# Peptides against a protein of PDB entry 7RZF: the designs that were tried, part 339

Target 1, 358 residues: chain A of PDB entry 7RZF
Amino acid sequence: PFQEEHLKQLYKIVPIKDIRNLYVTFPIPDLQKYYKSNPGHYLGHLIGHEGPGSLLSELKSKGWVNTLVGGQKEGARGFMFFIINVDLTEEGLLHVEDIILHMFQYIQKLRAEGPQEWVFQECKDLNAVAFRFKDKERPRGYTSKIAGILHYYPLEEVLTAEYLLEEFRPDLIEMVLDKLRPENVRVAIVSKSFEGKTDRTEEWYGTQYKQEAIPDEVIKKWQNADLNGKFKLPTKNEFIPTNFEILPLEKEATPYPALIKDTAMSKLWFKQDDKFFLPKACLNFEFFSPFAYVDPLHCNMAYLYLELLKDSLNEYAYAAELAGLSYDLQNTIYGMYLSVKGYNDKQPILLKKIIEKM
Target 2, 358 residues: chain A of PDB entry 7RZF as posed
Amino acid sequence: PFQEEHLKQLYKIVPIKDIRNLYVTFPIPDLQKYYKSNPGHYLGHLIGHEGPGSLLSELKSKGWVNTLVGGQKEGARGFMFFIINVDLTEEGLLHVEDIILHMFQYIQKLRAEGPQEWVFQELKDLNAVAFRFKDKERPRGYTSKIAGILHYYPLEEVLTAEYLLEEFRPDLIEMVLDKLRPENVRVAIVSKSFEGKTDRTEEWYGTQYKQEAIPDEVIKKWQNADLNGKFKLPTKNEFIPTNFEILPLEKEATPYPALIKDTAMSKLWFKQDDKFFLPKANLNFEFFSPFAYVDPLHSNMAYLYLELLKDSLNEYAYAAELAGLSYDLQNTIYGMYLSVKGYNDKQPILLKKIIEKM

## One batch from the design tools (peptide; made by RFdiffusion4, then SolubleMPNN)

Design b2_p30_1_s2 (from b2_p30_1, 15 letters changed)
Fold by OpenDDE base, seed 5:
Parts: sequence; C-alpha cells; structure tokens
Structure b2_p30_1_s2 (fold): chain B 358 residues (1-358), chain A 30 residues (1-30)
Amino acid sequence: as target 1 above (358 residues)
Amino acid sequence: SVEERFVGEIAKAAEEGKPVETSKPVNIVS
C-alpha cells in the first residue's frame, strides 16, 4: 500500500534513449476479482481514445503529445495502477502541468457523464472480436500469455478472462474513477533534459532520477479542473463486425484474381480466399484521372486534395482501427489509390464514409 | 525501495519502447 509520502510525487528520470515520456499513475485497488466487469478496461478505453473530443485529440491539437495510452497495470502486493502514458513533444515537455490538467479535465468529464452501458457493450464486442480471432492470427504469441494468465484465472476462464466482459458494474467504474485524483497521483517524466540535474540513482538499472514533491498549489490546480467543453465521449463505433460468416469456396474459384466486371469506366477483379479462411477482405481501388500528372500544378493539387481527404477521414481512423479495419490513400501517377482492409462485414460502411468525403 | 522500484519499472518500460502494458483494447489489425 502506498503511504501518503509516496503520493503527489514527481519523478524526473533520465533515459538511455532519446525519448520524452510522461507517466501519470494512480494506485488503485486490486481489481482482479472484477475481471468480468473490468472497470479499468472501460476507463482505459475512454481515456486512451483517439477520436474527436478525446484527451489525445486535444493534446495533439496543442502540439504537446504524439501518442497516449491509458489503462490499468498490475501492481505488487494486492494493488494495481491506473496509468496514463503520453509521448511528449519538445513543446509538451514544457507544458507537463497543463497536460496533466487536461487529463483531470477529461477525468472530470467522465465523472460528469457517468458510466455508459453502451461503452461497456462496445468494449465487450471489441474484446469478443479480438478473442475470436486472436488464436487464428497469432498462435505463437498466445501460448506465452496464457501461461501467465493461468496463475490468476480458473483454467476454464483463462482463455476468456481477459476478453469476455459479462457484467456492467457502474459502481466499480465510479470506484476506480474516484481513485484518479490529484491527491493520489504519481508523476514520472522521462527525458534526457534531466541529465546532470538528478540526485539519485536507482539500484537495479542504474537509472538516474530526481524525486520531488508536487507543490500543493499545483495539486489544487488539478483538483479544481473544470469541465473542458472540448472533451466529449466518443460516438458509437459503427465499424465493429458482427457477422463472421465465411463463405464456402466456390467450385470455380481461380488461383488468381479473375476479371468479373469489364466496362468502359471500370474493371473489377476478384479472388476468393483459399488460404486463410478469415471473414476479411482487401478492397483495392485505383482511380485514373487524365489530369493527375499533366503538369506540376495538377500534381500539387492532387497531393493537396489527398492530404485534405486524409485529414477529413481522421475522425473514423481510430474507430476503424479498433474494429479491425484499415484504409490507405495514396497518390499515383495516374490518379489515386484507395485500399480498405480488414473484417468484411463493415467495410461497406467505411467505404461509404470515404466516398462521402471525396 | 518502493520508489526505486517505480523508477526502475518506468525506466524499463520507456527503454523497451513498449507502452506500459495496459488494458487498452487490442488493435486486431496489427
């Protein structure tokens, strides 16, 4: 158990690599017994979300953060941690107090909105997808993880315990959220900029660091974090697959893509999967324009168009990724290339979203 | 100490370039 002396501490850590990271950590109770509800996963999903109105979206917009991860981590001796980890820009390193303020503003938004059953259901559905296909996609990595999990879960549930959410427990979500307070914070900043400014050395790895108490004024600023109107809960993920039917191999299935449509304006090739037997598809589109490479101006316009298109699609990128979908857009000498990959069920939805932005 | 252990864990995580293993939803595409 962390005593009060271990809370509200700032650690300035010198890395070996040239990295800038912020770790905002909160001691939380051991939640292992609540694996069926996994309140830490719920909070990690929201805090670590990358969509519009997310914590990361706002911190990126300020140029302070590149990436964000949020979630629970196992601790020692019957406690866990909730951790928010961000990759800091050079500018972000100068704004750590403000970054953490935004974290507490987002947490305050989560308190104000309260636990959402639809978010829990989305987490459940995403985990079910991950579970269903984990063994099929990466068998080698699975065995090592199972061995560790066997120590914590009944054998019958080991395969499912990390993935199967069964119980919506708003009380437990609120309980964990109540631990995410400034008075319970431990902050670590990892940066080479602290070289020569440390006064301690960690025994196991020889890591140089400085420990400081976070000033009460700073704690109070974080405690008084208001609602930031830029923060919003995510919208429902429309891309989560629900149909995993694998169509039978056609008797006339060709070993190579067959031309199935030939028109003046389009050609379509199709190849049925005969190897992987996954409910996945790869859609590849090549668009031809006689103007794409006529002159430098048209080339630049085509480039700018694609960059604007990509930017306009950013709102879907994360939701698609979570749902096991991806898209790619590239300029070609003849025009544009579009690829949509992943679970086939919701590909038409993603494709429609792309087309609506074109 | 508890503090040194914390520092060591953070330092190790940072050096490994792996995000602290969290309960964040698994990206199924990667």
Scores: peptide ipSAE 0.174, ipTM 0.732, DockQ to the pose 0.485; fails the geometry check
Fold by OpenDDE base, seed 4:
Structure b2_p30_1_s2 (fold): chain B 358 residues (1-358), chain A 30 residues (1-30)
Amino acid sequence: as target 1 above (358 residues)
Amino acid sequence: SVEERFVGEIAKAAEEGKPVETSKPVNIVS
């Protein structure tokens, strides 16, 4: 078990690669027995959220952080870690204390709001999606968080245990949140800027590092983290698929797109999937405007329009991605191109959101 | 030491460009 002497420590680590990372870690109890509720995943989902009012959104807005991952990590027997990992900008490397302050402000927001059953349900639904399609598509964001649990369960049970959320346990969420305190923090900063400033070498990899106690004044600053009004819980993810029905292949299914609608203003081609048999669709829209590229002014207006449209849709981008949906908007010589890809169930919702912003 | 293991794991995770894979039990000897 971590002794008190191992808490409130700062590790300055020299990487081989030119990378800048911050790891804010907390020892937590072994939650393995609670895999059905997985409170660490719940917290990792919220802390690692990328939507409006998220921790990452604020840290990005300040130019300090590029990416953020939050979640539980297996420790030794009898304990785990909760880790918040961020990719630091050069400026962010200078503001580590303030970054961590914002982390504690967000954690304080989570305490103030309390555990949300709807968030648990979203995690459950997302995990069900990820599990169901694990063998077919590796979702970008999920593979990195799940790698940690593989060592305690047989591979088969781990795979199921990681994905099968069954029990909402607000008590366990609160218990983990209670461990996410400045007095329990271990901070590691990885940067080449520490080269020649280290006094220790790690035995296994020869990693050069310096260990320092975090000053009590800094700990107190983090302990006094107030509620930052910029932090909000995410809105409900409307894009999470729940229907995975695969329609039977039609007897007259063509191996190529068939023209199924032909009007003066629109043509529609359709091809049923005959290969993958996934509850997915790819919707492609090409919009033709005779005005889009008539002159440089119209070209610039079309560009600006699309940039504004993309910006207005940014609030949905992360939620769509989590749900296995993607969209793409591009200017074309003739107008614009829209693509919506992923699970077909909630594509109409995403498409509606796009159209409402057009 | 608990410290060296922590540093080594973080360093490895950082170099691999992977989020700290939560998978390997750090045998932190108590």
Scores: peptide ipSAE 0.146, ipTM 0.665, DockQ to the pose 0.229; fails the geometry check
Fold by OpenDDE base, seed 1:
Structure b2_p30_1_s2 (fold): chain B 358 residues (1-358), chain A 30 residues (1-30)
Amino acid sequence: as target 1 above (358 residues)
Amino acid sequence: SVEERFVGEIAKAAEEGKPVETSKPVNIVS
């Protein structure tokens, strides 16, 4: 469906909303038959990663991009797209060529490192978690998706097809990576800054746009993307839950939090879950300091301390989020509040990381 | 045309503020 004349094109699109987006798209083969290996998901996980050494981390550090999404999208019959979508800052809108260069540098890094079985296993484990709890966490969202999936998969596989990674296929990962090349790119930039600079109107929605061929010089720059030493594969996510055991409700379980520890230095309240029956917990800590609010200087120091602590924990934030964990840190008039929420299995690991930075 | 459909799909995705339904791992937290 895409001929050579449809490749290496730039679309400048005028939005209705005040938004700035970049879409870097690649036509890829139909991967539906490879759902058990899902090479597009593997690549989307890495390209869309937000941890240290990721594409997004570098683009954020330059102030060019706020958010990044990478992955496959369904196309028409017989093909799909791989899309890298970023939310652009005002400065990022001026550096689109450089942003795309960094995308190709990251893709080149993925080629150089080759397919990693441990990354596939991580994706598999994350999907297994998502599958196991899909019905329990979002029952309404699941039923609407089933209807769409029934068109593509046998009824018996509909429940599992989106989540079940069974086969590590490095050959298919490489095949998709081979399609993520500058000669196969279609770029769309969405910005109000193109208002009055368009020459076409899309028939269906009335969207104003301009289409231009990407200069051969620019394509060549992207083709010659070198390895950027700032890009690294993510580390293994240590927060992915593996134990989903739900402890039985104790006979002495209280409907409200009970004081289970009372000392001169600490009070502990506990409530067992009697409603949701999920392998999740909420840990809430309030720290009291007599110095936290004694004067404006101490208040400012407590604020700065917490900001530094948050910054020092940023390396774990994305990995925790992917694994279904979250943390929150807030200043209080008496000191500090800490919350850790999500799957209980790896909460002690995250809590330890937080405490080690305190 | 293939081009117009592409533009329309991109424009719609941008306006909806929905990330293009990419096979991103469903973040289990959200």
Scores: peptide ipSAE 0.197, ipTM 0.733, DockQ to the pose 0.478; fails the geometry check
Fold by OpenDDE base, seed 2:
Structure b2_p30_1_s2 (fold): chain B 358 residues (1-358), chain A 30 residues (1-30)
Amino acid sequence: as target 1 above (358 residues)
Amino acid sequence: SVEERFVGEIAKAAEEGKPVETSKPVNIVS
């Protein structure tokens, strides 16, 4: 267990590779017994969110961070870590104190809003999707992970324990959130810029580093993190599938796409899946415009239009990705191509959102 | 030491280019 002397520490670490990373870590109690509620996953989902009003969105807008991951990690017996990890830009490396301030502002927003049952339900639904298709999607590295899990869960629950959220425990969410405080922080910055500025060498890997106490004034600055009005809870992810019914093959199912609609303005082809038997669909739309490529001006306008359309859809991109949906928009010599792929249940919702932005 | 172990784990994670294994379910969106 971390003693008080190990808290409020900054580690400057020299990497071998040219990388810039920030690790903001908090010791937390062992949450393994609470796997049915998984409060660390709830917090990791919110802190690691990429949508509008997220921590990452703000840090990206400032040009300081490229990527963000948040969640719990196993520790030694009797404790875990909660970690917020970001990939730093060159500019972000100069603003680490302010980045961490924004992290604490976001955490303060989570305290102010309190635990949300709908967010827990989203986590539950996402995990249910992941579990249901785990065996159908080639699990990378499943064998080594199972051996570790067997030490923590009853054999009967080992396969489900990582995914099965059963209990909404707002008390446990608050308990973990109360550990995410500046007085409990351990910060590591990984950058080649610390080369020649280190005074210690790690015994196992020979990693050069410097350890220093975080100044009390900086800790106080983070403790006084106010509510930043730019931070908002994510909106409900409307793309999460809940219906996984596979429709029976029609008697007239063809091995090739059949023309099911033929009008002056549209043709529609349909092929039922006869091979994979997944609750997934591919919607492909080709839009034809006689004006799209009539001249260089129209070509440039069509390109610009598509770029603006893509930008306008960015607010849905992360939520769609989390839900196992994707979309693609491309210019064609005849106009525009749109594809929507993934779980079929919520594809109409995503398609409607795309059309509303067109 | 506890510190050296912490540094070593972070350094290894950074060099592997893998985010610290967080409880985020790998959305195997294949």
Scores: peptide ipSAE 0.183, ipTM 0.723, DockQ to the pose 0.465

Design b2_p30_1_s3 (from b2_p30_1, 15 letters changed)
Fold by OpenDDE base, seed 2:
Structure b2_p30_1_s3 (fold): chain B 358 residues (1-358), chain A 30 residues (1-30)
Amino acid sequence: as target 1 above (358 residues)
Amino acid sequence: SLDERFIGEIAKAAEEGKPVPTSKPVNIVS
């Protein structure tokens, strides 16, 4: 158990590699017994979200952070950590206090909105997808992993316990959120900029570091974090697949793409999957325009159009990625190329969104 | 000390470039 002396601490750590990282950590109770509800996963999903109104979106807009991850980590027996980890820019290294303020503003937003059952359902559905299509582990690794998991889960649940969410527990989500407070924070900053400014060496790896108490004024500043109107809960992810049916191979299936539509304005080729047997599809569109590359002006206009289109679609990019969908848009010498790949179930929704922005 | 263990774990994680085991959904699309 962390005593007060272990809280509100700042660690400045010198890395071997040229990296800039911030770790904002909170001691939390051992949540392993709550694996069926996994409140840490729920919070990690929201805090680590990359869509509009997310913590990362705001921190990126300021040029302070490149990437953000959030979630629970195992600690010593009887406690865990909740960690928010960000990759810092050079500018972000100068604004660590403000970055952490934004973290607490986002956490305050989560408290104000309260636990959302629909978010839990999305986490459940995403985990179900991940479980269903998990690569077969190597047999030796699988056996050792099972043996380890058996210490924590009933034998019957060992295969599913890591992935399947079963119980929505808003009380546990609120309990974890209550631990994500400035008075409970441990901050680690990893940067070569601390070289020659450290006074301690870690015994196990020889890591040089400095430990400092976070000033009470800074703690109070974080405690007084207001609601930032830029932070919003994500919208529902429309792209999460729920249908995983694989259609039988047609009798007329060809080993190569067959021309199934031929008109003055369009040609369509189709090939059924005969190898992978996954509920996935690849849609490829080539648009031809005689004007796309006729002169530098038209070329630049086509480029600008595509950049604007990509920007307008950015709101869907993260949600599509989480759901196992991707799209690609490219200028070609003949016009434009569009690709949509991933689970076939919600591809029509993504394609419709793209077309609506075109 | 608890602090040294904490620092060692963070330093190791940072050097390995392994993201903290985050509850972030694994992007299944390679």
Scores: peptide ipSAE 0.094, ipTM 0.697, DockQ to the pose 0.428
Fold by OpenDDE base, seed 1:
Structure b2_p30_1_s3 (fold): chain B 358 residues (1-358), chain A 30 residues (1-30)
Amino acid sequence: as target 1 above (358 residues)
Amino acid sequence: SLDERFIGEIAKAAEEGKPVPTSKPVNIVS
C-alpha cells in the first residue's frame, strides 16, 4: 500500500495539548501469521529497552528524550508498522535529526550483533509470567482484550496467542530489521511549536499539519549511521521469576503482622498472605540511626547518601521492573526506609544488590 | 488518504497520552 511517494516523509503536527512527541515509523509486512515467533516483539524489547547501553539511556543522557516505546502496530490489510515513539524535551525537539540518527545507530548495532536466542528466551519467560498471572492481576482488562483478539485468532488460541512465544525465528527478526531503514521511514513530530506553520488539515479530527519530504542529504546521513560504541545489548535479566510456588497458609497465621523476631538490634514482623494467594511479597525495612536527624549537616549527608545509593542502583531498576519487582528508598526522620515488592522468587537477589551498594 | 489516516492515528495517540500500542513487553508491575 505504501508507494515511494509515501516514504521518506516528515509530518509536523500541531497537538491540542502541550506535548512533544516523535514518531519514527516503518511500514512492515503483516506479521500476524508469525505470532508464535513474534519478531516485532523481539525488536520492540531491545529498541525499547531502558537499561545501560540502550537507545533510551543515550538519548536521556543528552537531555533529549524522557521516554521511549518501540514495537509493532497493526496497520491496514496486508501491512503493519514498526514504531519508535519518544517523548521529547524542549532541547530534544531541536535535535530530532540527531535523535533519529541514534535510532539508526542502535538498529545498526542490532544488525551487527544478529538475533540472540537468549533474548528471545527472556521475552518468552517474561510473557509466560504475564500469561500465568494475567487473570489474577487484571481480570477486567483481560476480558475486554479477548473480545478484540477473537477477530484474529481461533478461540482455542485466543488465550495464548499474545503471550506464547514458541519459535525462535532469526530469519524473521532479520526480515523486520531490514525494513527499519531510512528509505522506508515516515517521521511525525508533534509539537505546539508548529502552530501557524501548517498548511494542511486532517479531515477526520481536524488536526493541523505540514507534510514535507525529508531531504536526501538527511536520508543519506541516516543511511550512513555508524556503530556507536555507547550502544550495547542488555545483560540477562537476573530478576525474572521461575518459581511460583505458593506456601500453604500456616495454622498459626495471624490476620495482622506478628512479631517473630525481637532482638536488641532488630524487630521483625511477618504476615502471611491470606487474601491474594500470589507468589508475591512485600519486604519493608526501616533503618534507625541516632545520627540521622541530629543536626542539619547530618540530615544533608543522609539525603546525599540516599541520592547516591539510588543512582548506584539505577542499573537494576529497569530489569527489576520488567521482572515484576520494584524497590523504594526514602529518607525518614530516624534514618532510612527501604521497600522491595513483587514476585518473591528473585527478591533476595534484588535485596542483595541493594545491600551491596549500601 | 494514507497520510490523513496516519496523521489522525498519531494525533489521537499523542492526545490520549497513551503509548502507541506496541509489541513492547507488558510491564508486570503495573
Scores: peptide ipSAE 0.093, ipTM 0.700, DockQ to the pose 0.473
Fold by OpenDDE base, seed 5:
Structure b2_p30_1_s3 (fold): chain B 358 residues (1-358), chain A 30 residues (1-30)
Amino acid sequence: as target 1 above (358 residues)
Amino acid sequence: SLDERFIGEIAKAAEEGKPVPTSKPVNIVS
């Protein structure tokens, strides 16, 4: 167990690679026995969310952070960690205290809103999708992972234990959230900027580091983190597939795309999947405009239009990705290319969202 | 020490570019 002397510590670590990372870590109880409710996953989903009003969205808007990951990690001797990890920009490296303040503001928002059953259900549904297709997409990586899981779960539940959320336990969510406090924090900053400024060497890997106590004033600032009105819970993910029906192969299925519609304004090719047998589709659209490449001005306007369109769609990008959907937009010499890929069930919803922004 | 192990794990994770294991079952493609 971490004693008080191990808490409220700052570690400045020199990496081998040119990376800038911040790890905000919290010792938490061993949650293994609560795998059916997985409160750490719930919190990781929200803290690690990338949608509007998320922690990442705000930190990215400040130019301080590129990426964010939140979740639980196994510890030693019957404890775990909850970790918030961010990739720091050069500017972000100068604003670590403020970044962590924003983390605590977001955590405070989660406290204020309380546990949400719908968020749990969304996590459950996402995990169910991941589980259903895990074995079909990557059979080779499955065996090694199962072997590790067998140590922690009953054999009957090994396949499902990581994915099946069965019990909504708001009490456990609140319990974990209560451990995410400044008085329980361990901060690690990884940057080459600490080279020559360290006083210790880690014995196992030879990692150079400096350990410092976080000043009480800084801890108090984090403890007094107010609600930041920029932080909001995510909206419900509309892209989570629920229908996984695979249509039978048509007798007239062609080995190549067949032209199924030919009009003055559109041509449509279709190929049924005869290999993968997944409830997935790839939709590819080529839009042709006679003005797309007429002159440099039109080219620039087309470029700017696409950039604005991409920006306007950012609110859906993360939710789509979580649901196993992706889209791509590109300029072509003839106009624009749009691709939508992933589970077929909610592709029409994503496509509609794209069209509404066009 | 617990601290050294912590630092070593962080350093290793950082160098490997592996996201800190989130509670999400990361398919470790070994």
Scores: peptide ipSAE 0.082, ipTM 0.688, DockQ to the pose 0.370
Fold by OpenDDE base, seed 4:
Formats: structure tokens, sequence, C-alpha cells
Structure b2_p30_1_s3 (fold): chain B 358 residues (1-358), chain A 30 residues (1-30)
């Protein structure tokens, strides 16, 4: 359905809202029949990854992009789109060509590494978790997960989307990667900066836009995207839960936290969940240090320590979030507060990672 | 046109602040 005349096009779109977005789109074959392998989801997971060595990490480090989403979208009959969408900073709006170059460098990295079965397995496991608990999560947690799932499914279809991955198809992954080429690109930039610079109006919504051919020199620049050594595949996500066993409510379970350990150096309260019956836990730690806020110097040192700790843990933040885990670290007037929340299965792993960085 | 539809979909997605929705569930018509 897309002819050559529809490819290598740039669309400058005027939004109603003050937003800056870049959509890098590629027409791909209809992959609906391959939903069990979902190669677009595999690629979206990697391209949309937020961990160290990710596309987003590099683009954020340059101050060009705030958020990144990658994935397949349904098109008309017989084709789909693969889309990389980024929220642009003001500076990023000036560097769209370079942003797209980095996208192609990352895609080239994916080609060089080839399809990874372990990545597929992680996608499978994450989708299984998401599917299993989609109806059990509270709206706020649900919306954040939906936001993650929205990277892969339309909002309206997220609830009905087939989360189940069953077949690793490296051939299909490679096939989609082969479509993610500069010669097959359609770029849309959404910015108010194009106001008064457009010459077309879209029929359905009255959206003002300008269409331009991407210069051949720019296409060639993207075609010659080299391997950028900053891009790396994600490490294995150690936080993905696999055990969802819910322990039975104890007969002596109290409706409030019970003191189960009382020592000179520590107190431990425990409350079993009697309401939600989810394989989740909340671990809260309050650390008391008489030195934390003795004077401004100690206060600043405690603050700096926590900021450094948070920074050192940032490598795990995205993986934990994907796995339905979260942590929070805060300075308190008495010391430090740590919270670990989410699926209980891998909380000890996350907690260990935190402690190892302390 | 394919272009207008493309622009309309992007514009709508951008205004809604929604990430571009990706995969549809396959209606397994049993």
Amino acid sequence: as target 1 above (358 residues)
Amino acid sequence: SLDERFIGEIAKAAEEGKPVPTSKPVNIVS
C-alpha cells in the first residue's frame, strides 16, 4: 500500500497543545497472524528500553528527549507501522536529524547482536505478569502499567490484547528489523514552532501540516549509521516474578501491624494482607541516625549520600518498574527511609541490590 | 489519503498525550 512516494517523507504538524513530539514510523507487513511471536513487541521492548545503554538513555543524556516509546501499530488492511515516538525537549527539536541517526544506530546494534531468545523470554514473562494481574490492580497502578502496555497496544485494546507470547521467531524479528531502514521512514514532528509555516490542512481534524521530502543526503547519513559503542543490549531483568503463591491468612492475623521483633537496635512490625490477596508486599525501613541532622554539614552529607545512592541504583530502576517493583529512598529528619513495594517474589533481590549499594 | 490519515492519527495521539497504541488483540473467532 505504501509506494515510494510515501516514503522518506517529513511531516511538520502543528498541535493544539504546547507539545513537542517526534514520530519515526516505518511501514511493516501485517504481523497479526504472528501475534504468538509478536516480533514488533520484542523490538519495541528493546528500542523502548530505558536502562543503561538504551536509546532513551543516550538521548536523555544529551538533553534532547524526555520519553521514548517504541512498538508496532496497526495500519490499514495488509500493513502495520513500527513507530518510535519521543517527547522532544526544546533542544531536541533542533536535533531531530541526530536523534533519528541515534535511532538507526540502535537499530543497527540490534541487527549486529541478532535476536536473543532470553529477551523474548523476558517479554513473555512480563506479559504473563501483566495479563495475570491486569484486572486485580488498582487504577493508579493499573494506569502506570497501562502506560507501559500502551507502548505495545492501543489503550482500548490493552484490556483485550493478547499478552501471551509463545513462539520465539528470530526470522520475524530480523524481517521487521529489515524494514526499519531510512529508505522506509516516515517522520512526523509535532511542534507549535511550525505555526504559520504549514501549507496543508488535514481533512478529518483540521490539523495544519507541511509535508516535505527528506533530503537524500539525510537519508544517506542515516543509512550510514555506524555502531555506536554507547548502545548495549539490556542486562537480564532479575526482578521478574515467577512465584505468585499467596500464603493463607493466619488465624491470628491482626487487622493492624503487629510487633514481631523488638530489640535495642530494631523493631519489626508485620501485617498480613487481609484485603487484596495479591502476591505483593510493602517493605518499609526507617533508619535512625543521631548524626543525620546534627548540623548543616551532616545534613548536607546525608542528602548527598542519598542522592549518590539513588544515582547508583538508577541502573535497576527501569528493570524493577517493568517487573512491578518499586523502591523509594528519602531523607528524614532522623535519618533515611527506604520502601520496597510490589510483587514479593523478587523483592529480596532488589533489597539486596539496594543494600549492596549502601 | 494515506498521508492525511497518518497525520490525523498522529495529531490525535499527540493531543491525547497517549503513546501510539501498538498491537491489537487477535480476535480468536472461535
Scores: peptide ipSAE 0.100, ipTM 0.659, DockQ to the pose 0.262; fails the geometry check

